# Ledger of designs, part 88: peptides against a protein of PDB entry 3J47

Target 1, 121 residues: chain A of PDB entry 3J47
Amino acid sequence: IRLTNQLKSLKGLQSKLKDVVEYLDKVINKELPINHTILGKLQDVFNLLPNLGTPDDDEIDVENHDRINISNNLQKALTVKTNDELMVIYISNLVRSIIAFDDLIENKIQNKKIQEQRVKD
Target 2, 69 residues: chain B of PDB entry 3J47
Amino acid sequence: YEEKEESNLAATKSMVKIAEQYSKRIEEEKELTEEELKTRYVGRQDPKKHLSETADETLENNIVSVLTA

## One batch from the design tools (peptide; made by RFdiffusion4, then SolubleMPNN)

Design b2_p20_8_s2 (from b2_p20_8, 15 letters changed)
Fold by OpenDDE base, seed 2:
Structure b2_p20_8_s2 (fold): chain B 121 residues (1-121), chain C 69 residues (1-69), chain A 20 residues (1-20)
Amino acid sequence: as target 1 above (121 residues)
Amino acid sequence: as target 2 above (69 residues)
Amino acid sequence: DLEKDLEELRKKLKELEKEE
């Protein structure tokens, strides 16, 4: 359920990002006037996104190729960071599982000792 | 969509806290293992059960943290 | 540290399995 919700959110974000790109392309092509409300919401989304190197509004024209690379590098770095965090959590879960298993074994040993004592009585 | 976005935002904030909590959780897990060792030595079932429950809670918290990461 | 703890936990588990 939770993973499915995360995937749905990621898919929703991807769709929204695609819509934004399409909107930006239409604005660049002068097919649509700049909607300030959409731009403000986009800025809010970018502010809520970990700083995926939002180029400041002024430098939009020339550095598109390098910016895509920087954005990709940042996204890649975030992906690596997320993978590292997932790995740490996985290891932690494994350690906890082993502790829980150790406790179960000890409980079983104690139960066996109690049963042996009951047979002697 | 919005509920999931809020959940992801809460998860992201939790993820920063998870790094700090991870070290603490590892320490709590070590304490649990030590208490388990002590419980084996003392032969009392109740402390051991409590240790197991705390280990399970720590696992659940780690799983929740992974799911929020 | 975490890897060492995992290895120690594995050792304890193996000891418990031997006691069973």
Scores: peptide ipSAE 0.444, ipTM 0.850, DockQ to the pose 0.007; fails the geometry check
Fold by OpenDDE base, seed 1:
Structure b2_p20_8_s2 (fold): chain B 121 residues (1-121), chain C 69 residues (1-69), chain A 20 residues (1-20)
Amino acid sequence: as target 1 above (121 residues)
Amino acid sequence: as target 2 above (69 residues)
Amino acid sequence: DLEKDLEELRKKLKELEKEE
């Protein structure tokens, strides 16, 4: 199940990458004008790609602008949520490391006191 | 696609639950650290040991959570 | 950013170990 879902995600990503490459090739060949807004959104998608499954940009109709914005907002929200979760995990690991270090310092101080007491006896 | 969306939703809900459990563990760790600080001042060894053990357990649980995420 | 914070924490830890 997990491997099958990962494979399906990879296939979807591969199809989308192919569509992006085809669009970029048309822009390079000057068959279509460079849309800066599309390029900016694509860059945002690429920057988010390591963490987010890109939604299918199938039908380029002007009416789908709201759906694309909703999908981008959802992706951005998911990215922010993932970043917040990673930050919490990092802070928690840091706090645990600090506590473990404080305990180590205290154990060292106690051992030193025990040694000093043994030298006085 | 629908099965994957359902799986992702379930995974996200699980992650939220893990985050809540983690927040609670961090609070428990802080309480133990304050008890250790008080114990150092009073020169009592026993509360300090218990705090250290709880901090270690909290660390282990976070490592497992990171490996599972 | 996170990696730098970890390195700074390790440095502080090492300083505390030297003071003992």
Scores: peptide ipSAE 0.417, ipTM 0.840, DockQ to the pose 0.010; fails the geometry check
Fold by OpenDDE base, seed 3:
Structure b2_p20_8_s2 (fold): chain B 121 residues (1-121), chain C 69 residues (1-69), chain A 20 residues (1-20)
Amino acid sequence: as target 1 above (121 residues)
Amino acid sequence: as target 2 above (69 residues)
Amino acid sequence: DLEKDLEELRKKLKELEKEE
């Protein structure tokens, strides 16, 4: 369910971006007048998007949050953060599995002791 | 689309909260392991069961975190 | 043997907790 919703949102965003590009091409070609309202909203979106344009500037501020597929450099930083989070989750799961295994071992030891007592009686 | 985006944002915020609570969950798991150790020495089965249950709950929370990631 | 395995698991848990 969650993954399907995310995929649907991404597809919707992709369609809107395609429509915007097509609109911009038509405006450049003077086929359509500039819709100032759509352009203003698009500019706001671009201002919120980390600048894709300079691959070489290592100094892109580490500050901006979660998992949006924006800009290869921010995407790289977000990928590193996501990898770290996944690593923590993996370690946590391993720890829980170890505890569950410890409980299983203890249960087996107890069962063995009970069987040994029954054989002595 | 908006409902799914909101759900995804909520899931991401939940993941951050899970990361913050992770250290606390590990500490709770350790406490239970200590109780199991104590129970092993005392020979009472009940504290061991409680430890196992909390370890399972901790595991379930991590699985939910992975599914949210 | 089983008790030794349990002790090893506990050591691994403590190591993981120190790394976190």
Scores: peptide ipSAE 0.464, ipTM 0.855, DockQ to the pose 0.008; fails the geometry check
Fold by OpenDDE base, seed 5:
Structure b2_p20_8_s2 (fold): chain B 121 residues (1-121), chain C 69 residues (1-69), chain A 20 residues (1-20)
Amino acid sequence: as target 1 above (121 residues)
Amino acid sequence: as target 2 above (69 residues)
Amino acid sequence: DLEKDLEELRKKLKELEKEE
């Protein structure tokens, strides 16, 4: 369920982004007039998106660390955070797998003891 | 799309809590393994089974957390 | 792909901002 929701959100974002690109190409080619309202909303969206292109502003405000996969520079910081989270999850799954194997081994040992007792009777 | 975005936001907030709870979960998993070791010596299946079940629940919660990330 | 599309969108937006 959760993965399906994320995939649907990503697909929706991708479709919307394609529509915007197509619109911008039509405006550049003078096929459509510039819609200032659409441009303003797009600018607002990009202003909420961390800058991809300017390496010079060192002030990584700590608050943006929580947002998944925004554009390259913040996306790098977020990719690092996502990688750290994925690493923690991987380690957790590994630990749980080890515990489950320990239980399986113990169950196998008990079953073997029960069979050995039945052969003696 | 909006419902999924809201679900993803809730999931991200849950991940922050999971990082804090991760240390606690590791300790709970260790306790379960210790009880299994003790149960192996006592020959009683019941405490060991309960420990295994709690470890499995902890594993499932981590998998759900990863899938939410 | 999505990241590339976003970067292209930013470039186009910056071009439009220069035309204003």
Scores: peptide ipSAE 0.459, ipTM 0.827, DockQ to the pose 0.046; fails the geometry check

## One batch from the design tools (peptide; made by RFdiffusion4, then SolubleMPNN)

Design b2_p21_2_s1 (from b2_p21_2, 9 letters changed)
Fold by OpenDDE base, seed 5:
Structure b2_p21_2_s1 (fold): chain B 121 residues (1-121), chain C 69 residues (1-69), chain A 21 residues (1-21)
Amino acid sequence: as target 1 above (121 residues)
Amino acid sequence: as target 2 above (69 residues)
Amino acid sequence: MSLSLEELLERIELVKKLLEE
């Protein structure tokens, strides 16, 4: 459900971006007047988008990594963080499974001892 | 779209909290495993059962964390 | 089918090896 909602949001953003590109193409072709309000909002969106094209990867402070990941470099960092979190969850599940198995083994050993004692009596 | 963005932000904050809880749960699981080892030597059934139960709780919490991530 | 005690021990050992890697 949450992943589906994220995908739906991404698809909606993609559709809106496509509509903006189509609008910009019509403005360039002089089919429509330049709407300064739409351009201003687009510029604000682009300024909020982490700079996809500038290779100055170096100074993105590790602390702001959580918020800005909507754009590709930050999205890569979030993907790495998400992968690390998934790995931690996977390891934790493995550890819990091991402990549960150890307990099952011990319970089986105890049950076997109880059965052996009942046969001896 | 906005509702989903808010849900994703809340989910991300929840994931960070889950990661912290997960680290703590791993430590608690290790302590329980040591208690089970001690219980095997002491021959007391009760400490082993407690370790098993805590390991199961730790596993369940990790599964819930993965499902909520 | 309940895993034999031996099969459970083998699985635990495999998981321990995976944790050490």
Scores: peptide ipSAE 0.440, ipTM 0.847, DockQ to the pose 0.008; fails the geometry check
Fold by OpenDDE base, seed 3:
Structure b2_p21_2_s1 (fold): chain B 121 residues (1-121), chain C 69 residues (1-69), chain A 21 residues (1-21)
Amino acid sequence: as target 1 above (121 residues)
Amino acid sequence: as target 2 above (69 residues)
Amino acid sequence: MSLSLEELLERIELVKKLLEE
C-alpha cells in the first residue's frame, strides 16, 4: 500500500513535470503566450527543488532531509543513505534472530536434561 | 497524490523515530541478554523467558521498521 | 555454530555505532 502510494505520487509528479516541459517548449517556440501564474508557481517549485547542480559538481551538501525532490546526485546520496539504513536494520534483525536461536538452543538443552533426569529416576 | 505524499512523509518521520527507538531497543535487548546470562548462572527459567520475549518484541519492531521503510 | 553471547554483543555494539552515525 505505502509503496504503491509513493509510486503513484512519483508518477503524478513525472506527468506534471512533462506538462511543464511541454508548456515551456511551446512558450520558447512562441506557440503560446507566457502564463505568468504558471511560471510563478513553477519558479516556486524550482526554488524548493534542491539545485540540480550540473552532473560534474560532486560537492552536493548532504544536508537536505527532503528525500522526494532530489537531483540525480542527491538522489544517489539518499539512495546510499537508505541502503546504509537498510543494512543496519538487516544486521539488527540478524542479531535478534541469533539471540532468539540461542534461547531456543538453551531451552532444548534444558528440556533434554529434564528428560535425562526422568529416565534416571 | 497529496494523501500519498502525506503518507510517505509520515512514514519517513516514523523511520526517523524508529532509528531513535532502535538504539533504545538495542540497549533493551542487551539488558535482556544480560538477564539471560544472569539467569543461566542463577538457574531461574523466568528471567530467560523474559529476555527471549523482549528479543522477539525487538525483532518484530525491526521487521515493522523494514516494512515501513 | 551458535555465535557466542560475546560475539552477539559485539554485533549489537556495531549496530549501535552505525545508528549513531
Scores: peptide ipSAE 0.474, ipTM 0.845, DockQ to the pose 0.009; fails the geometry check
Fold by OpenDDE base, seed 2:
Parts: C-alpha cells; structure tokens; sequence
Structure b2_p21_2_s1 (fold): chain B 121 residues (1-121), chain C 69 residues (1-69), chain A 21 residues (1-21)
C-alpha cells in the first residue's frame, strides 16, 4: 500500500511536470498567455525541491542524505541510504522469520510428542 | 496525491525513528529467541506462543519500516 | 554479527528440515 501510494504520488508529480512543460512550450510559442499564478506556484515547488541539475555546489548538506525522494545528487545519496535501510530491514525480517520458524518447529515437536503419548495410551 | 505525500513524509520521519528502534528490535528479537530457548527447557506452551507473537509483531514492524524507507 | 547470521542461516535450514518431516 505505501509503495503504491509513493508511486502514485511520483506519477502525479511527473504528470504535473509534463503539463507545466507543455504549458511553457505553448507560452514560448505565443499560443497561450503566461499564467503568473501557476508560474509562481511552480517556482515555489522548485525552491522546495533540492536542486536537481547543478553538480557543482559542493555543499551537499550531509543532513539531507536521509530523504529518499529528493533531487538527483541528493537522490543518488538518498537512494544509497534507502538501499542500506532496505538491507537492514530485510535482515531484520529474516531474523524474525527464523524466530517464527523456530517456534513453529518447537510447536510441531510438542504436537508430535503429544500424538506419540496418545498412541501409547 | 496529497494523502500519499503526507504518508511519505510520515514514513520518512518514521525511518529515522526506525533506525534507532532497529537496534532495539534486534535486541528484543534476540531476547525473544532466548525466551524461546528457555521455554523449551521449561516446557510451557504459553510463553512460546507469546514469543512467536512478539517475533511476528517485530517482523511486521520491520516490514512497515522497509515500506516506509 | 556475521556469526549470528551464519547461526541464523543454520537454524533456518534446520527449521526447513523439520517442516519437511
């Protein structure tokens, strides 16, 4: 469910970005007037988005490394962090699965002992 | 879209908490395994069931943590 | 950590064998 919601949000953002690009192309072609309100909201969104495009600003604030969804260089670092976190979660799930299986085996052994005792009686 | 964005933000905040809780969860899982080992010696079914349920809850929390990551 | 993982894997294999019985 959560991953599906993230994918839907990403698809929605991609669609909106495409609509903005199409709008900008129409404005450049003088087919439509510039909607200043849409442009202002887009600028606000771009200012809130970590800078996707310029590799040169060395101040990768180490603090932003944690957020999976953010801009390309930050996104790459975040993707690595996400992969590490996913590995940790995978290992944790394996450990829990092993514990659950160990309990299931013990329950099966106990059930077998109970059946063997019932056959002797 | 907004509901999913809010869910992703909540998920990201949860991941930071999960990193701290992960170490604790591993320790709790080890304790559960030790309690299962102890329960094998004591022969009580009820402690083993509780251990299994706690291990399952720990697994679910890890899955939620992965899905949040 | 690695020894605990190896022991965990061995335990999973033991559980699989017991499930097959």
Amino acid sequence: as target 1 above (121 residues)
Amino acid sequence: as target 2 above (69 residues)
Amino acid sequence: MSLSLEELLERIELVKKLLEE
Scores: peptide ipSAE 0.462, ipTM 0.852, DockQ to the pose 0.007
Fold by OpenDDE base, seed 4:
Structure b2_p21_2_s1 (fold): chain B 121 residues (1-121), chain C 69 residues (1-69), chain A 21 residues (1-21)
Amino acid sequence: as target 1 above (121 residues)
Amino acid sequence: as target 2 above (69 residues)
Amino acid sequence: MSLSLEELLERIELVKKLLEE
């Protein structure tokens, strides 16, 4: 459910971004007047989005290197962190699975001993 | 979209909290494994059962963490 | 060193084999 919702949100964002690009292209081509309200909202969105494409902002705050997959450079750092978090979760699940299996093996051994004793009686 | 975005934001906040607790959960799981090893040697069923239950709870918490991630 | 996802899966498979014995 959560992953599906995230995917749907991402698809919605992608569609909206495409619409914005198409709008900007029409504005550049003078086919449509500049809508200041749309530009203001877009600017707000871009200010909230980590910088996708300016090579010159070398000051990517080192502190955000460890956070999840948002916009390209910050997104790359965030992707690394997300990958690390997912790996840790995977290892934890593995360890829990191992413990559960060890318990299952021991329960099986005990059950076998109980059955062997019942056959002797 | 908005409801999903709100859910994702809540999930992200939960992930940060989970990441902080993750190290603690791993340690709890290790303790369970050690208790299981001890129980194998002592032949007492009760500590092993408790260890299994705590391991399962720890596993469930990790699955929820993965689903939140 | 972070264990690769593949190495983790391999370890799970080893544990499964041990449970079948």
Scores: peptide ipSAE 0.463, ipTM 0.854, DockQ to the pose 0.009; fails the geometry check

Design b2_p21_2_s2 (from b2_p21_2, 9 letters changed)
Fold by OpenDDE base, seed 4:
Structure b2_p21_2_s2 (fold): chain B 121 residues (1-121), chain C 69 residues (1-69), chain A 21 residues (1-21)
Amino acid sequence: as target 1 above (121 residues)
Amino acid sequence: as target 2 above (69 residues)
Amino acid sequence: MSLSLEELLERIKEVEELLKK
């Protein structure tokens, strides 16, 4: 369910972004008036997105290291953090799988002992 | 879209919480494994079953965490 | 501060590229 919601949000964002590009192209071509409300919302979205395209600001704002989901340049730093988190989750899953496997082995050993006892009786 | 964005934001906040809980879950998993080891020696089936169930629940929570990540 | 229309377009394209990954 959660992944499906994330994927749907991403698709919605992609569609909206496409609509904005098409709108901006029409505005540049003077075919349509600028919808100030859509532009304002886009500007707000972009102001919330870390600067993707300016290579010149060496201020890797160290303070935002904790906020995983902000756009590309921050997203590279966040991708490292996400990779570390994914690695931790992977290790946890591995450990849980080992525990479940150990229990399965024990259950199998017990079942085998019960069968061996039934053959002796 | 907004409800789903809110769900994704909640998922992301849950991931941060999962990272903290992950360290705790690793410790809980070690304790469970140690309890299983101890229970194997004590020969009582009930603690082992409970440990297995807790390990499975822990696994399920990690899978949900990965799917949320 | 209002971004220029061009800066907004560029920034939109960058987000689109991110969404494609």
Scores: peptide ipSAE 0.470, ipTM 0.841, DockQ to the pose 0.097; fails the geometry check
Fold by OpenDDE base, seed 5:
Parts: C-alpha cells; structure tokens; sequence
Structure b2_p21_2_s2 (fold): chain B 121 residues (1-121), chain C 69 residues (1-69), chain A 21 residues (1-21)
C-alpha cells in the first residue's frame, strides 16, 4: 500500500512536470501567453526546493536535512541522508532475520529431541 | 496525491522516531536472543516462543518503517 | 524574487532528471 502511494505521487509529479515543460516550450515559441498564476505556484514550489545548479554555496544548512527527496544538489545531500537511513533499515532487517534464524534453529533442535525421545519409547 | 503526500510526511516523522526507537529495538532484540539462549538450557518452550514473537514484531516494525522511508 | 523563465525551465529539468533515477 505505502509504496503504491509513493509511486502514484511520483508519477503525478512527473506528469505535472511534463505539462509544465510543454507549456514553457509553447510560451518560448510565442504560441501561448504566460500564465502568471501557474508560474507563480511553480516558482513557490521551486523556492521550497533547494538550488540544484550552484556548487559554490558551502552553506549546507543542517535544518533542510529532514525534508523529502528534493532536486540534485540538496537532493544529493538528502540522497546521502536517505541512503544512510536505508542502510540503518537494512541493518535492522538483517538483525531481525538473524533472530528469526536463531529461533528456527532452536525449533529444529527441539523437534529433533522430540523425535529421538519417541524412537526410544 | 495530497493524501499520499500527507502519508509520506507522517511516515518521515515516524522515521525520525524510528531511528530513536531503533537503538531501543536492537537492545530488545538482543535481550530476546539472550532469553532464548537461557531458555534453551532450561528446556522451557514458552519463554522462548514469547521472545521469538517479540523479535518478529520488532522485525515487522522495521520493515514497515523501511517501506515508509 | 522572480526567477527568469529560463531558470524555471532549468529547475524543472533538474527535477525531471531526479524523477528518472
């Protein structure tokens, strides 16, 4: 369910971006007038998205680390954070798998003891 | 889209809480494994089963957390 | 601050590239 919701949101964003690119190309070609309301909302979205294009500002403000897979440069920092989080999750799953295997081994040993006892009786 | 975005935001907040709980969960999983080892020597099935169930619940919660990330 | 139309297009392309990964 959760992955399906993320995938649906991502597909929705991709479709919207494609529509915006197509609209901007038509505006550049003078086929359509600029819709200031759509551009303003898009600009607001991008202002909430940290700058991708300038490598020179060393001020990785620590506060933005917690927010969503945003565009390339901050998205690289966020991708690093997401990768670290995924690594923690992977280690957690590995640890739980080890515990589940330990329980399975114990159950197998108990079953073997029960069978050995039944053969003696 | 909005409902899914809200679910993703709630999930991200839960992940921060899960990182704190993760350290606690690792300790709980370790305690469970130690109790299983002790119960293996005592020959009592019931404490081992409860320990295994708690480890499985901890595993399931991490998987759900990962899927939320 | 108002982004230029060109800066907006560049920013959109960057987001599209991220969505492809």
Amino acid sequence: as target 1 above (121 residues)
Amino acid sequence: as target 2 above (69 residues)
Amino acid sequence: MSLSLEELLERIKEVEELLKK
Scores: peptide ipSAE 0.455, ipTM 0.835, DockQ to the pose 0.097
Fold by OpenDDE base, seed 3:
Structure b2_p21_2_s2 (fold): chain B 121 residues (1-121), chain C 69 residues (1-69), chain A 21 residues (1-21)
Amino acid sequence: as target 1 above (121 residues)
Amino acid sequence: as target 2 above (69 residues)
Amino acid sequence: MSLSLEELLERIKEVEELLKK
């Protein structure tokens, strides 16, 4: 359910971005007037988004804590951070699996001891 | 879209909280494993069961964290 | 500050590239 909602939001954003690009291309081609209201809202969204540095701009400005939705340079730092979190979650799951196996082994040992006692009686 | 975005934001906030609690959960899991070890020595089934249950709860919380990521 | 139309287009393209990953 959660993943489906995230995917739907991403698809909605992608569709809206496509509409904006198509609109901007029409404005550049002088086919349509500039909608100042849409451009203003888009500028506000981009002002909230960290600048995707061109691939040559090595300045990783570290400021934005929100790991999922921000521009390629921040996205690279966020990808590293997400990878680290996934690694921690993976290790945690491994540790829990090991504990569950230890409990299973102990339960089997106890069951075997109970059966061996019943055969001696 | 907005409801899904709100759900994703809530999930992300939950993930941050889970990361903070992760160290505590690992410590709780270790304490349970120690109680299980103690229960092996004492021969009482009840503390061992409680340890297994808390390890399982810790696993479920990690799985929910992965599904939230 | 108002971004230039070109800077706005560049930022949009960058977000689109992010969404394609």
Scores: peptide ipSAE 0.446, ipTM 0.827, DockQ to the pose 0.051; fails the geometry check
Fold by OpenDDE base, seed 1:
Structure b2_p21_2_s2 (fold): chain B 121 residues (1-121), chain C 69 residues (1-69), chain A 21 residues (1-21)
Amino acid sequence: as target 1 above (121 residues)
Amino acid sequence: as target 2 above (69 residues)
Amino acid sequence: MSLSLEELLERIKEVEELLKK
């Protein structure tokens, strides 16, 4: 359910971006007037998104690195953080799988001992 | 879209809380494994079962965390 | 600050490239 909702939001964003690009192309070609309201909202969304393209060394707070594949430079630091988080999750799943396997082995050994005892009685 | 954005925000808040609990879950898992090892040596069934149950609960919580990420 | 129309187009293209990955 959650992954499906994320995929639907991404597809909706992609469709909206395509519509904006098509609209901008028509405005450049003087076929349609600029919709200032759509452009203003898009600018606001982009102003809330960390800038992808400016390499300027300003203290872009390392703190907001946690959330979503935002934009290549932030994406590189986010990719490192996401990789570290995924590695921790992977290790934890591995440890749980080992514990579950150990329990299965113990249960099998106990079942074998019970069968051997029943054959002796 | 808004409902999904709200769901993603809730998921992210949950992920931060899960990260804090993660270290505690790893410690609980270690305690269980040590108790199971002791129980295998002593041949006592009851501590091993409790260890297995807590390891399973820990596993389920990580799967939910991965599905939330 | 209002981004220029050109800066907006560039930023849109960057988001579209991210959505393709």
Scores: peptide ipSAE 0.449, ipTM 0.828, DockQ to the pose 0.051; fails the geometry check

Design b2_p21_2_s3 (from b2_p21_2, 8 letters changed)
Fold by OpenDDE base, seed 5:
Parts: sequence; C-alpha cells; structure tokens
Structure b2_p21_2_s3 (fold): chain B 121 residues (1-121), chain C 69 residues (1-69), chain A 21 residues (1-21)
Amino acid sequence: as target 1 above (121 residues)
Amino acid sequence: as target 2 above (69 residues)
Amino acid sequence: KELSLEELLERIKKVEELLKK
C-alpha cells in the first residue's frame, strides 16, 4: 500500500513536470503567453525544494537534510540519509532473521532429541 | 496524491521514532537470544519460546519500519 | 527569492532526472 501511494505521487509529479515543460516550450516558441500564477506556484514548490543547481550554499542544507526527498542536491543529501536509514533497517531485518534461524535450529535439535528418546523407549 | 503525501509525512516521522527504537530493539533481540541459550541449558521450552516470540516481534517491527521508510 | 524562468527550467529538469532513476 505505501509503495503504491509513493509511486502514484511520483507519477503525478512526473506528469505535472511534463505538462510544465510542454507549456514552457510553447511560451518560448511564442505559441502561448506566460502564466505567471503557475510559474509562481512552481517557484514556491522549488523554493521549498532545496537548490539543485548552486554548489555554493553547502551550510544551510544540514538542518533540512532529513525531510524532503524531492529536489536533487538536498535530495542527494536526503537520498544519502534515506539510504543510511534503509541500510539500518536492512541490518535490523538481517539480525532478526538470524535470531529466527537460531530458534529454528534449536527447535530442530529438540525435535531430534525427542525422536531419539522415543526410539529408545 | 494528497493522501499519499500525508502518508509519506507520517512515515518520515515514524522513521525518526524507528531510529530511536532501533537501538532498543537490538537490545531486546539480544535479550531474547540469551534467554533462548539459557533455556537450552535448563531444558524448559517456555523461556526459549518467549525469546523466539520477542525476536519475531523485533523482526516484524523492523519490516514495518522498512515499509514506512 | 524569485527564480528566473531559466532557473525554474533547470530545477524542473533536475527533478525529471531524479524521477528517471
């Protein structure tokens, strides 16, 4: 369910971005006027998204590093954080799997002992 | 889209809580493994079962955490 | 800060690149 919702949001964003690019191409070609309201809303969205293109503002991005996976430079930092969190979760799942295997091995040993005792009796 | 965005925000908040709980879950998993080892020596099935159940709960919580991430 | 149209296009292209990965 969660992955499906994330995929649906990403597809929606991709479609919207495509529509914006197509609109901007038409504006450049003088086929349509610039819609300042749409551009303003996109600018607001991208201002909430950390700057993808400017290498110089390294320091301010540290506090928001955790929150928003959407825009590439802060998104690269957030992707690194998300990768680190996914790695921790992966390690945790591995550890739990190892414990579950240890229990299975012990259950198998106990079952073998019970069978050996039944054959002696 | 909005419902999914809200779900992603809730998931991100849950991930922060999971990071804090992760250390505790690792300790709970170790305690269960130690109880299972002790139960193997005592020959009583009950402590071993309890250790296995807590390890399973710790795994399930980690899987839910991954799905939330 | 108000972004230029060019900066907005660059940001859009970068988001599209992320969505392709």
Scores: peptide ipSAE 0.493, ipTM 0.848, DockQ to the pose 0.049; fails the geometry check
Fold by OpenDDE base, seed 4:
Structure b2_p21_2_s3 (fold): chain B 121 residues (1-121), chain C 69 residues (1-69), chain A 21 residues (1-21)
Amino acid sequence: as target 1 above (121 residues)
Amino acid sequence: as target 2 above (69 residues)
Amino acid sequence: KELSLEELLERIKKVEELLKK
């Protein structure tokens, strides 16, 4: 369910971005007038989004280094954080798996002992 | 779309909390392993079961954290 | 900050590239 919702959101965003690009191309080609309201909203969205493009915006504020997969330059720092988080989750899953295996092994040993006792009786 | 966006936002907030909870989950897992070790020596099934259950809960929480990630 | 139209287009293209990955 969660993954499906994420994929649907991503697809929705992709469609919306495509529509915006198509609109902007029409504006550049002078096929449509510049809608300042749409441009302003897009600017606001991009101001809220991590700066994706300019090599000079290396001002990745160190504080965001620990957050999830969103977008490129801030995403590079965020990707490091996401990788760290994923690594922690991976290690935790491994540890839990090891514990579960240890329990299974012990249960098997106990079951064997119970069977050996029943054969002696 | 909006419902998924809200879910993703909730997941993102949960991820921040996961880092703090991770240390606690590791400790819960260690407690389970210690109880299993004690049960292996004492022959008491109950502490071993409790340890296994706590490890499973810790695993489930980690999986949920990965899925939110 | 107010962005130029060109900067906005560049940002959009980069988001689209990310969505393709």
Scores: peptide ipSAE 0.495, ipTM 0.849, DockQ to the pose 0.050; fails the geometry check
Fold by OpenDDE base, seed 3:
Structure b2_p21_2_s3 (fold): chain B 121 residues (1-121), chain C 69 residues (1-69), chain A 21 residues (1-21)
Amino acid sequence: as target 1 above (121 residues)
Amino acid sequence: as target 2 above (69 residues)
Amino acid sequence: KELSLEELLERIKKVEELLKK
């Protein structure tokens, strides 16, 4: 359910971006007037997003190191964080799997002992 | 979209909490393994079963954490 | 800061590239 919701949000964002690009192309071609309200909202969204394009903004704002990849430089730092988190989750799952296997092996050994005892009786 | 965004935000907050709980879950898993080891020596099925159940719960919580990430 | 139309387009294209990965 959660992954499906995240995927739906990403698809919604992708569709909205496509609509904006198509609108901007029509404005450049003088087919439609510039909607200043839409452009202003987009600018606000991009101002809230770390600058994807310019390598010159050395402000890797350390505060957003923890919040998911919407923009490439922040996205690289967040990809590293996401990879680290995924590694921790992977290790946790492995440890739990090992414990579950140990319990299964023990249960199998106990069941074998019970069967051997029943054959001796 | 908004419901999904809210769910993703809740998931992210849950992941931070899971990171804290993860250290605790590793310790709980170790305690279970120790109880299983003790139960192997004592021959009592009940502590071993409880250890297995807690290990399974720990696994389920990790899977839910992965699905939330 | 207010972005130029060109800068806004560049930012949009980069977000689109990120969404494709």
Scores: peptide ipSAE 0.474, ipTM 0.837, DockQ to the pose 0.051; fails the geometry check
Fold by OpenDDE base, seed 1:
Structure b2_p21_2_s3 (fold): chain B 121 residues (1-121), chain C 69 residues (1-69), chain A 21 residues (1-21)
Amino acid sequence: as target 1 above (121 residues)
Amino acid sequence: as target 2 above (69 residues)
Amino acid sequence: KELSLEELLERIKKVEELLKK
């Protein structure tokens, strides 16, 4: 359910982006006037997105570290944080798997003891 | 779209909470493994079962964490 | 800050490329 919702949001963004590109191409070709409202909303969205293109501003605000998918340069610093988080999740899953295996081994040992007892009786 | 965005925001908040609880879950898992080990030596099944159940709960919580990450 | 139309288009294309990966 959560993954399907993320995929639906991504598809919606992709469709909207395609519509904007098609509109901008028509404006460049002088087929349609510039829609200032659409452009303003896009600018607002991109202003909320971490700066994709300018390497120069050293003020990488450390605070926005949590958004994995927003843009490559912040994505590098975020990739390190995401890598650390994924490593923790991986270790946790490994530990759970080890415990589950220990339980399986114990169950097999118990079953073997029960069979040996039945053969003696 | 808005409902999904709200769900993603809730998932992100849940990840922060999961990170805080992660250390506690690791400690709970260790306690269970130690109890299972002790019970294996004593031959008592009941503590081992409780350990297995807590390990399963810990595993389920990690799967939910991965799905939210 | 107001972005130029060209900068906006470039940002849009970059987001589209990220969405394709």
Scores: peptide ipSAE 0.476, ipTM 0.837, DockQ to the pose 0.051

